Peptides against a protein of PDB entry 6TME. Designs and how they scored, part 3

Target 1, 324 residues: chain A of PDB entry 6TME
Amino acid sequence: NRLKRAYIALQAWKKAFYSDPFNTAANWVGPDVCSYKGVFCAPALDDPSVLVVAGIDLNHADIAGYLPPELGLLTDVALFHVNSNRFCGVIPKSLSKLTLMYEFDVSNNRFVGPFPTVALSWPSLKFLDIRYNDFEGKLPPEIFDKDLDAIFLNNNRFESTIPETIGKSTASVVTFAHNKFSGCIPKTIGQMKNLNEIVFIGNNLSGCLPNEIGSLNNVTVFDASSNGFVGSLPSTLSGLANVEQMDFSYNKFTGFVTDNICKLPKLSNFTFSYNFFNGEAQSCVPGSSQEKQFDDTSNCLQNRPNQKSAKECLPVVSRPVDCS
Target 2, 324 residues: chain A of PDB entry 6TME as posed
Amino acid sequence: NRLKRAYIALQAWKKAFYSDPFNTAANWVGPDVCSYKGVFCAPALDDPSVLVVAGIDLNHADIFGYLPPELGLLTDVALFHVNSNRFCGVIPKSLSKLTLMYEFDVSNNRFVGPFPTVALSWPSLKFLDIRYNDFEGKLPPEIFDKDLDAIFLNNNRFESTIPETIGKSTASVVTFAHNKFSGCIPKTIGQMKNLNEIVFIGNNLSGCLPNEIGSLNNVTVFDASSNGFVGSLPSTLSGLANVEQMDFSYNKFTGFVTDNICKLPKLSNFTFSYNFFNGEAQSCVPGSSQEKQFDDTSNCLQNRPNQKSAKECLPVVSRPVDCS

## One batch from the design tools (peptide; aimed at target 1 A54 D76)

Design b1_p8_7 (made by RFdiffusion4; failed a check: a repeat of another design)
Pose (drawn by RFdiffusion4):
Structure b1_p8_7 (pose): chain A 324 residues (1-324), chain P 8 residues (1-8)
Amino acid sequence: as target 2 above (324 residues)
Amino acid sequence: FAEKYTSL
């Protein structure tokens, strides 16, 4: 009995609800699971006459609990939204039985430990949001082999390198912000298809920017701020024909900012503050344009306000890194 | 949800 399996799974889950501030599971009684709040039923994909539990949505319920193995019985679920709860512990391995999983959002919870590799087992997975948890350790490189449209990893404790496999991703949006990733951005980044938005804010990345970034001609947001990048901006960045938001602030970049970048057609907000740039094109000057927003604070630029001191600048400015 | 699910 199909809905019985859903009943057992949901009752096992209610048992694990230690605190439900909004009494969200108050109506989770009896066998009519489709009437349970946050449970969404629909016709079976292969038979419109059969009723199935196809979705779970408890966004913003602030429920403290954990996900029991019995949730593996919800074999028809394709949508799982639990943003802003207090679900703790790990994602049960039994969730590999949810073979129709398409969109999995466990953002802003209390999940901990290694990357939830059960997500790699879902053949139809398109949306994966694990941001704002306590996941840590290495990132499984094979995650970029899945045909994910969206990958949200920001605000965890992930460490080590960006996988060389990133160029295989078909994602339109990838966030790595606020982890402890280290090392260089891989040269394969130029092979990412469909990429519109990529966010690295606040990691421990270094090395020079790969010239292959210039191949990302559909990117609208490229944010590499608050890392430790060195070298000059690659001249290949003129290939970012669609970039609208570009932020390189808080790095160790040196050299010139040219109009090769500052005159990009759709570029509207270009922040390169808190680096070691010693020259900039006139068109790159903040306050100079009514359409484009620039920010050059705390660089090594003559005749500009709020720059670094000459004392701090000369050691770094006179010793540029050979990107080799 | 039901419409989104059946559209898969």

Design b1_p8_7_s1 (made by RFdiffusion4, then SolubleMPNN; from b1_p8_7 with F1Y Y5V; failed a check: a repeat of another design)
Amino acid sequence: YAEKVTSL

Design b1_p8_7_s2 (made by RFdiffusion4, then SolubleMPNN; from b1_p8_7, 4 letters changed)
Fold by OpenDDE base, seed 2:
Structure b1_p8_7_s2 (fold): chain B 324 residues (1-324), chain A 8 residues (1-8)
Amino acid sequence: as target 1 above (324 residues)
Amino acid sequence: YASYVTSL
C-alpha cells in the first residue's frame, strides 16, 4: 500500500523535527496522510484509482530537523518544496527511489556535505534549487547533462572550476553566486540554449572572459561581478541582443569599453565600476542616456569623477593581459 | 502532477 509507506515516511520525518514553530506537523496524526498540512495527494500516474502522495510543500515553515532515510518511501513524490526551513545534515541517498522527482527545492536550509548526487539520479528533474545552504566541494559535471529549466546553486560553499559541461545545459536560469568557484568561465558557455539569466557574483573566477559569451543571444541578465577577471571585455558582447542587466564590477578588467557594448538595444543597466578600464565610449558615460544607467566608478578613466589614482592604475594598465 | 511556485 503506497499510502501506508507514505505514512511510515512522514511519521519518521515528524520524529526528525527538532522544532516546528508554526505547528505545521501538528495534524500529522493517523493514517490519512492526504489530510496532513503540506502533503498533497493525487491519483497515481500508473493507476488513477490509487491515491498517492505526489507533493510536499513545507516552504517557510521554519522547521528545524533533518531528512530521515525513510523519506525514500515517498516513491510517488514529484514535487518536494521545503525551502526556508532549518533542516540540517545531508540529503538522503534513499531519495533515489523518488524516480518521479520533477521539482526539488531545499533552498534556504542548513544542509551540508558534497553536492547531493541523488539529484542526478532523478531522470525527470526540471527544477533544482539548493541555494542558501552549506553544500561544499566540486560541482559534478553531470548536473549540466540534465534537462533542467532552473539551476540555483548560489550561497553555498562550492569550490573548484565550473564544469565544461555547462554548454550542454538547457536551463533558462543558472546561479553560481556567492560560492568559491575558481578558474575561467568555460568557452562552452556559448553553447547554452535557452539561457536567460546567469549569475557568477562573488566567486574566485579568473582569466579572460570567453568570446563565446557573445553567443548568448537570449540572456537578459549577465552578472560576473566580484571576481578576478582580467583582460578586455570581448568585442563579441555586442551579440547580447537581449541583455538588460550587465555587471562586470569589482574585477581587474582593462582596456576600452566600446560603443558596441553600451549601445546594446535592450541594455538598461551596465555596471563596470571597480576595474582598470582606461577608456570608454561616449555612449558608456553615466548620464549620456535617459534609458540606460551606467556606472564607471573607480576605473582608470580620464576626465571622469571617482577614478583610481595614476599610482594605482599604472602598474595594471601598463601590463594589459592579452586574451587573444 | 501540478507544479508549485517556489520562492524565498
Scores: peptide ipSAE 0.066, ipTM 0.833, DockQ to the pose 0.097
OpenDDE base, seeds 1, 3, 4, 5: peptide ipSAE 0.061, 0.066, 0.062, 0.064; ipTM 0.828, 0.832, 0.830, 0.829

Design b1_p8_8 (made by RFdiffusion4)
Pose (drawn by RFdiffusion4):
Structure b1_p8_8 (pose): chain A 324 residues (1-324), chain P 8 residues (1-8)
Amino acid sequence: as target 2 above (324 residues)
Amino acid sequence: SIKEKILS
């Protein structure tokens, strides 16, 4: 009995609810699971006459609990939204039985430990949001082999390198912000298809920017701020024909900012503050344009306000890194 | 899509 399996799974889950501030599971009684709050039923994909539990949505319920193995019984679920709860512990391996999983959002919870590799087992997975948890350790490179449209990893404790496999991703949006990733951005980044937004804010990345970034001609947001990148901006960045937001602030970049970048057509907000740039094109000057927003604070630029001192600048400015 | 079928 199909809905009985859903009943058992949801009752096992209620048992694990230690605190439900909004009494969200108050009506989770009896066998009519489709009437349970946050449970969404629909016709079976292969038979419109059969009723199935196809979705779970408890966004913003602030429930403290954990996900028990019995949730593996919800075999028809394709949508799982639990943003802003207090669900703790790990994602049960039994969730690999949810073979129709399409969009999985466990953002802003209390999950911990290694990357939830059960997500790699779902053949129809398109949206994976694990941001704002305590996931840590290495990132499974094979994550970029799945045909994910969106990958949100920001605000965890992930470490080590960006996988060389990133160029295989078909994602339109990828966030790595606020982890402990280290090393270089892989040269394969130029092979990412469909990429519109990529956010690296606040990691421990270094090395020079790969010239292959310039191949991302559909990117609208490229944010590499608050890392440790060195070298000059690659001249290939003129290929970012669609970039609208570009932020390289808080790095160790040196050299010139040219109009090759500052005159990009759709570029509206270009922040390169807190680096070691010693020259900039006139068109790159903040306050100079009514359409474009620039920020050059704390660089090594003559005749500009709030720059670094000459004392701090000369050692770094006179010793540019050979990107080789 | 699967999501559209579910929401319909």

Design b1_p8_8_s1 (made by RFdiffusion4, then SolubleMPNN; from b1_p8_8, 3 letters changed)
Fold by OpenDDE base, seed 1:
Structure b1_p8_8_s1 (fold): chain B 324 residues (1-324), chain A 8 residues (1-8)
Amino acid sequence: as target 1 above (324 residues)
Amino acid sequence: SILDYILS
């Protein structure tokens, strides 16, 4: 009976394909859904004698189409990977019936509409990848209440502020890059216990960086480039004992880049170019270390090459933003 | 796996 439901779902999906360049669904014929290309069966968790559709992998199939509501009949699916296709429309609400969902990857498609709130209904979800789509609107705060290992939101049309609930996230990787997020980074960011990589690239974020970033002891990648951040770098960044890649380029930062930041023990690449920094420690100078790479281009630094003109610097440097 | 999606 479960496989019959799966058959109905998969046949409905096949009918929803506008193009299948690699003929991925060519063998999607007949009741033996477990033989379908990209369909994986396993013993049911509640009854090991019953075979169910447990996974879908249609990655890189370049399939054009949409996700029909009948996909909600795939109630045993725990792995749903359909990245690098041309699926359009919205994520069906009927997927709320997939209560075993563990990994959901719809990245690199043409999905539109608001954040797929159906993802919030999956109690066991650990991996969420919705990057490289056209999702829009506000990010629901509840996304960070979930026990996710990874949250990929980059390259969408999300707007509004980053939810303060971010501090509740247990994710090791979170990407916000290339959206339309605005406002400040929440101070609660320092409460992210398992964070290794966080990327804010290419948004409309502004204000001062919160001091609480320095509490991210396990972070290896911190990229806040291409935003509207102002003020000085927090002195608490000296607490980033494991940071390897750090990028603050293309912002409106001012002040002095300190030794405490540039001498971070695991730091391999620190980019702070295209800001309004008016000083840097010797340890921050590009070429000062063989083990570390720095970029101080296009700041307001004295006696450094490729800096902004005095005309560009003076209006900003003379009016430093107090982040206190 | 999640490891395949880690930022390079």
Scores: peptide ipSAE 0.033, ipTM 0.696, DockQ to the pose 0.061
OpenDDE base, seeds 2, 3, 4, 5: peptide ipSAE 0.029, 0.030, 0.032, 0.029; ipTM 0.715, 0.687, 0.691, 0.679

Design b1_p8_8_s2 (made by RFdiffusion4, then SolubleMPNN; from b1_p8_8, 4 letters changed)
Fold by OpenDDE base, seed 4:
Structure b1_p8_8_s2 (fold): chain B 324 residues (1-324), chain A 8 residues (1-8)
Amino acid sequence: as target 1 above (324 residues)
Amino acid sequence: SILDYINS
């Protein structure tokens, strides 16, 4: 009996709670698991006459505890949302048995260990949110082989390089922000055909921006701020026909910010502050447009306010990195 | 925007 297995799983999970400040699991008593708060049942896909646990929603419950291996008995779960709790430990490997997993949100918790590779075993996964945890180590390349719509990795402890497989991703939204990723952005990034929003904020990324970024014609948000990028902005950025929010601030960029970037047709906000740019087109000057907002603060620009000193600029500007 | 989401 599927509901009997679900009962075993849910009771094991209740026992794994250290704190339930809102008494969310107070009604988790008895065999009627479909009445449990945060547990949602639906007809089974293989037999509509059978009721199964199809979803878990414990978002914002502030529950402290861990995920016990018995959760692997919830084999019919397609939606697993435990956002904004205090769950700790690792994601159980037993969750590989949840072959219908469609949305997995464990964000804003206390999970630790390597990337939860069990997520790679789910053939139908579309939404993966593991942000605001303590996951560490390398990002497995296989994550981008999956047909995901959204991948949220931000605010973890991931390190190493971004996999070249990123170009295979079908995701519309990907976040890398506030990790320890290093190396260059892969040139394969331009192959992300469905990409709308990508965020690299606050990593240890370096090197030149790949020219292939300009192929991301569907991108509306591109934020690469707070990294170690060098060289000039690629001229191919003129291809970002739909970009609205663009941020390159807090890097080591040099060269000239051109009209073809600042005149992008959908551009609403372009921040390139805290770099070493030594020139900008008139169209890039803050206040030059009523429809666009620019920030050129703390560069090496002449006749602009709030720029770096010549002493700070000269050593960097005189040694431009050739990205060609 | 994803910027709003990741900050929430």
Scores: peptide ipSAE 0.167, ipTM 0.875, DockQ to the pose 0.039
OpenDDE base, seeds 1, 2, 3, 5: peptide ipSAE 0.020, 0.022, 0.022, 0.022; ipTM 0.647, 0.653, 0.670, 0.657

Design b1_p8_8_s3 (made by RFdiffusion4, then SolubleMPNN; from b1_p8_8 with K3L E4D)
Fold by OpenDDE base, seed 2:
Structure b1_p8_8_s3 (fold): chain B 324 residues (1-324), chain A 8 residues (1-8)
Amino acid sequence: as target 1 above (324 residues)
Amino acid sequence: SILDKILS
């Protein structure tokens, strides 16, 4: 009976395809749904004698269409991977019935509307990838209350502030890049326990960087480039013992880039170009190390090439933002 | 992963 429900769902989905360039659903005929391309069956968790649809993998199928409500009949699905397609519309609320959802990847599609709040209803969700879509509006604070390993939000239309609940996240990777997020990075960021990579690239974020960033001992990638950040770099950044890639380029930072930052033990690339820094330690100078790459281009540094003019620097450097 | 178990 579960497979009959799956058949109804999958046939409804096939009908919702506008284009299937690789004929992925060509074999989606008849009641044997476990033979369908991209459909994976497994023994049910509650009854090993019953075969159920446990996973969907339609990655890179270039399918145009939408997700019909009948997909809510796939109640045994734990893996839903449909990236790199041309699915449009909204994520159906009926997917709330997929209570075993563990990995949800709808990245690189044409989904629209607000954040798919149905993802918040899945108690066992560990992986959420909604990047490269047209999702818009506010990010629900509750997303960070979930025990997710990865949160990919980049390349969407999300607006408003980053929720303060970010500090509750146990995710190793979080991407905010290429959205319309505004306001400050929450001070609660320092409470993220398992963070390895965080990317803020290309938003409307502003204010001072919180000192609490320095508490992110496991971070290997920290990219805050292409925002509106102001003030000096926090001295607490010296606490980033595992950072390898750090990018603060294309902001409005001022002050002195300290030796303590440039001498971070795992630092391989530090880009702080296109700011208003008025000084740097010798350890920050590009070419000063064979093991580290630095970029100090287009700042207000003395005796360095490719810097801003005094006319551009003076109005900003003379009015430093106090982040204290 | 669950996927690996399903695909194996």
Scores: peptide ipSAE 0.022, ipTM 0.697, DockQ to the pose 0.461
OpenDDE base, seeds 1, 3, 4, 5: peptide ipSAE 0.019, 0.018, 0.018, 0.019; ipTM 0.651, 0.642, 0.639, 0.648

Design b1_p8_8_s4 (made by RFdiffusion4, then SolubleMPNN; from b1_p8_8, 4 letters changed)
Fold by OpenDDE base, seed 1:
Structure b1_p8_8_s4 (fold): chain B 324 residues (1-324), chain A 8 residues (1-8)
Amino acid sequence: as target 1 above (324 residues)
Amino acid sequence: SILDYIES
């Protein structure tokens, strides 16, 4: 009976395909759904004698179509990977019935609408990838209340502020890049316990960086480039003992880039170009280290190449933002 | 998956 439901769902999905360039669903015929290309069966968790559809992998199939509501009949699916297709429309609310959902990857598609709140209904979700779509609106704060390992939100149309609940996240990787997020980074960011990589690239974020960033001792990648951040870099950044890649380029930062930041023990690449920094420690100078790469281009630094003109610098440097 | 992230 469970496989029969799966058959109904998969046939409905096949009918929802507008284009299948690689004929991925060509063998999606008949009741033996476990033989379908991209469909994976496993023994049911509640009854090992029953075979169920446990996973979908249609990655890189270039399929055009939509997700029909009948997909909600795939109640045993724990892995749903359909990245790099041309699926459009919205994520069906009927997917709330997929209570075993563990990994959900719909990245690199043409999905639209608000954040797929159905993802919040999955109690066991660990991996959420919705990047490279056209999702819009506010990010629900509840996303960070979930025990996720990875949250990929980049390259969408999300707007508004980043929820303060971010500090509750246990994710090791979170991407906000290339959205329309605005406001400040919440101070609660320092409470992220397992964070390794966080990317804010290419948003409308502003204000001062919170000092609490320095509490992210496990972070290896911190990229806040291409935003509207102001003020000085927090002195607490010296606490980023494991940071390898750090990028603050294309902002409106001012002040002095300190030795304590540039001498971080694991730092391999630090980009702070295209800001209004008016000084840097010798350890921050590009070429000062063979082990570290720095970029100080297009700041207000004295005796450095490729800096902004005095005319560009003076109005900003003379009016430093106090982040205290 | 993590692999998808690395490959993207």
Scores: peptide ipSAE 0.037, ipTM 0.767, DockQ to the pose 0.063
OpenDDE base, seeds 2, 3, 4, 5: peptide ipSAE 0.026, 0.025, 0.024, 0.023; ipTM 0.705, 0.713, 0.694, 0.705

## One batch from the design tools (peptide; aimed at target 1 E197 I201 Q245)

Design b1_p9_1 (made by RFdiffusion4)
Pose (drawn by RFdiffusion4):
Structure b1_p9_1 (pose): chain A 324 residues (1-324), chain P 9 residues (1-9)
Amino acid sequence: as target 2 above (324 residues)
Amino acid sequence: SPPYSFPPS
């Protein structure tokens, strides 16, 4: 009995609800699971006459609990939204039985430990949001082999390198911000198809920017701020024909900012503050344009306000890194 | 410069 399996799964889950501030599971009684708040039924994909539990949405319920193995019984679920709860612990391995999983959002919870590799087992997975948890350790490189449209990893404790496999990703949005990733951006980044937005804010990345970034001609947001990148901006960045927001602030970049970048057509907000740039094109000057917003604070630029001192600048400016 | 806003899911 199909809905009975859903009943057992949801009752096992209610048992694990230690605190439900909004009494969200108050009506989770009896066998009519489709009437349970946050449970969404629909016709079976292969038979419109059969009723199935196809979605779970408890966004913003602030429920403290954990996900029991019995949730593996919800075999028809394709949508799972639990943003802003207090679900703790790990994602049960039994969730690999949810073979129709398409969008999985466990953002802003209390999940911990290694990357939830059960997500790699779902053949139809398109949206994975694990941001704002306590996931840590290495990132499974095979994650970029899945045909994910969106990958949100920001605000965890992931460490080590960006996988070389990133160029295989078909994602339109990828976030790595606020982890402890280290090392270089892989040269394969130029092979990412469909990429529109990539956010690296606040990691421990270094090395020079790969020239292959210039191949991302559909990117609208490229934010590499608050890392440790060195070298000059690659001249290949003129290929970012669609970039709208570009932020390289808080790095160790040196050299010139040219109009090859500052005159990009759709570029509207270009922040390169808190680096070691010693020259900039006139078109790159903040306050100079009514359409484009620039920010050059704390660089090594003559005749500009709020620059680094000459004392701090000369050691770094006179010793540019050979990107080789 | 304004702060970055993360995209929704």

Design b1_p9_1_s1 (made by RFdiffusion4, then SolubleMPNN; from b1_p9_1, 6 letters changed)
Fold by OpenDDE base, seed 5:
Structure b1_p9_1_s1 (fold): chain B 324 residues (1-324), chain A 9 residues (1-9)
Amino acid sequence: as target 1 above (324 residues)
Amino acid sequence: APPLVYPSF
């Protein structure tokens, strides 16, 4: 039966624990898997008279171990939350059998290897959290073909370019922060219909910002800080009617920061420090507004405090990158 | 609010 398969899976997993400091699996004994700590049963979708393992929640259990292939026997699991553990190794390909997977949170673990492509096999996946791991290599472009509400990729070892398929994403929140992503932000970014928050912090992204960012009318948080972006800020950023938090700090931007950006109607915080901007509108000056916070530190601005030296500025400001 | 970059509960 389905619970017998679940028992086999859960016992195999218990054997794969190297450390269980909170004794979370201490009660993982006997056939009654529905009584197991962190195991949640529900009526099966196909037969309400049958009880199945529908969810796992081992969040914050500090368990050291790995995910054995026998977890693929948990075919009724829709919720898999195992964040803030010390699980290592790879996500088993056998999890492709978990066709009901809806929320998959393996964040804050020690998972390694390439992107867990098994996540792409789940037709009903809505939430994917793989942040704070050691996943590496390329991000599969197919991730953005999924109808995900949130995509958390931050604090990994992902490299290469951001897929152009990003524009297909319906996610409200996408995090790329603290990876090794390189290249330009795809122009297709402007096609993200439901985007509220996007974070690029601390990558190796470069080139000009695409004008299409200005099409992100619903974005409330846009953080592109700590990259290698060049050129001027796109004038189309005036289209960000709902942006509240915007950060372009720690890049190589040049040119003039305009009123049209600093007067955005919902803007509460705009950080453009540690660039090579050579001018700003009066509306961009820190302290010019009580409702808005600005940081213009370490640019090439005249008559402003804490700016770069002329020696640092001149070589960059005199050779602005044309993004047109 | 800061971006949602930290692990959730």
Scores: peptide ipSAE 0.026, ipTM 0.696, DockQ to the pose 0.325
OpenDDE base, seeds 1, 2, 3, 4: peptide ipSAE 0.022, 0.026, 0.025, 0.023; ipTM 0.679, 0.647, 0.671, 0.669

Design b1_p9_1_s2 (made by RFdiffusion4, then SolubleMPNN; from b1_p9_1, 6 letters changed)
Fold by OpenDDE base, seed 3:
Structure b1_p9_1_s2 (fold): chain B 324 residues (1-324), chain A 9 residues (1-9)
Amino acid sequence: as target 1 above (324 residues)
Amino acid sequence: APPFVYPSF
């Protein structure tokens, strides 16, 4: 009896609530789990005559608690949305039994531990949102072998390098922002054929930007701000035919910001402030275009306002990193 | 295809 298993799971979960400010689980009483607030039933895929729990939506419920292992009994769940709660602990390995998982959103919680590798076991997963948690350690390279539409990892405690398998990702949106990622962006990044938005903000990434970034023809948003990147901007960035928002601010970039970058056809905002650029094309100057916004603040530019002192610039500009 | 479930809000 599938609904009986669901009842056991949901009652175990209710017992795992420490606080339910909106009384979301107040009606979680009795065997009729399909009437539970935030529980959605549908005809089973294998037997349309049988109702099963197909989805959970507890978004914005401010529930404090944990996910008990009994949630693994919800074997028919395809949508699991529990964002904006105060759930803590780890994602149960028992969720590997949820083989229909399609969308998994546990964002804006207090989850801890390593990357929830149980997500890699779901063959049909398309959406993974684990942002705004306390997940830590290495990102499994296998995450990018999944046929995901979106991967939200931002605002966690992930560390180590970004896996080279990133080039295999079919995701349109990937966020790494506000973690502890280190090392270089893999050259394989240029193989991300479906990528529209990628965000690296606020990590410990370093080295030169790979030339292969210029192969990201469908990218509309590219943000690499607040890292430790060095060297010149790749000339191949002129290939970003669809980029609208580009941010390289708060790095250690040097060299000349070229006309070919600032004249990108769909570019609306380009921020390259707080670097060590020693020159820019006229097309990169803030106020040079009515359609484009630029920020060149706090570089090593001549005859521009709000630049770094010669004392700050000279040690860096005189020792450019060769990225060739 | 996954079963129909109302979107989250």
Scores: peptide ipSAE 0.180, ipTM 0.815, DockQ to the pose 0.034
OpenDDE base, seeds 1, 2, 4, 5: peptide ipSAE 0.030, 0.030, 0.029, 0.096; ipTM 0.690, 0.724, 0.717, 0.806

Design b1_p9_1_s3 (made by RFdiffusion4, then SolubleMPNN; from b1_p9_1, 4 letters changed)
Fold by OpenDDE base, seed 3:
Structure b1_p9_1_s3 (fold): chain B 324 residues (1-324), chain A 9 residues (1-9)
Amino acid sequence: as target 1 above (324 residues)
Amino acid sequence: SPPYVYPSF
């Protein structure tokens, strides 16, 4: 009996709650699991005459606890949303039995350990949100081999390099922000054919930006701020025909910010502050456009306000990194 | 495998 297995799983989970401030699990009593708050039943995909637990939604419940291995008995679950809780520990490997998993959101919790590789075992997964946790270590390259629509990794403890497999991703949205990623952005990034939004904010990324970024024709948001990037902006960025929001602030970029970048047709906001740029085109000057917002603060620009001192600029500007 | 519920972002 599928509902009996669900009952065992849900009762084990209730026992794993340390705190339930909103009494969310107060009605988690008895065999009628479909009446449980945050539990959603539907006809089974393989047998419409059988009712199964198809989804969990405990978003914003502020529940403290952990995910017990008995959750692996919820074999019919395709939707698992438990964001904005205080769940701790690791994602159970027993969740590999949830072969129908389609949308998995454990964001804004206290999960720890390595990347939850169990998520890679789900053949139908389309949405993965693990942001705002304490996941650590390397990002598995295989994440980008999956046909995901969105990948939210931001605000974790991930380290090492971004896998070169990123170019295989079909995701429209990918966030790396506020981790410990290092190394260069892979040149394969230009192969992300469906990419609309990518965020690298607040990592330890370095090196030159790959020219292949200019191949991201569908990108509307590109944020690489608060890293260690060096060299000039790639001239190929003129190919970002749909970019609306672009941020390169708080890096170590040098060279000239070109007219071809600042005149991008959909560009609404371009922030390149807190770098070592030594020149900009007139079209890049803040206030030069009514439709575009620019920030050139704290660079090495001549005749602009709020720039770095010559003492700060000279050691960097005189030794530009060649990205060719 | 068809989902029970379509994703929300």
Scores: peptide ipSAE 0.128, ipTM 0.807, DockQ to the pose 0.058
OpenDDE base, seeds 1, 2, 4, 5: peptide ipSAE 0.031, 0.028, 0.072, 0.030; ipTM 0.739, 0.719, 0.799, 0.730

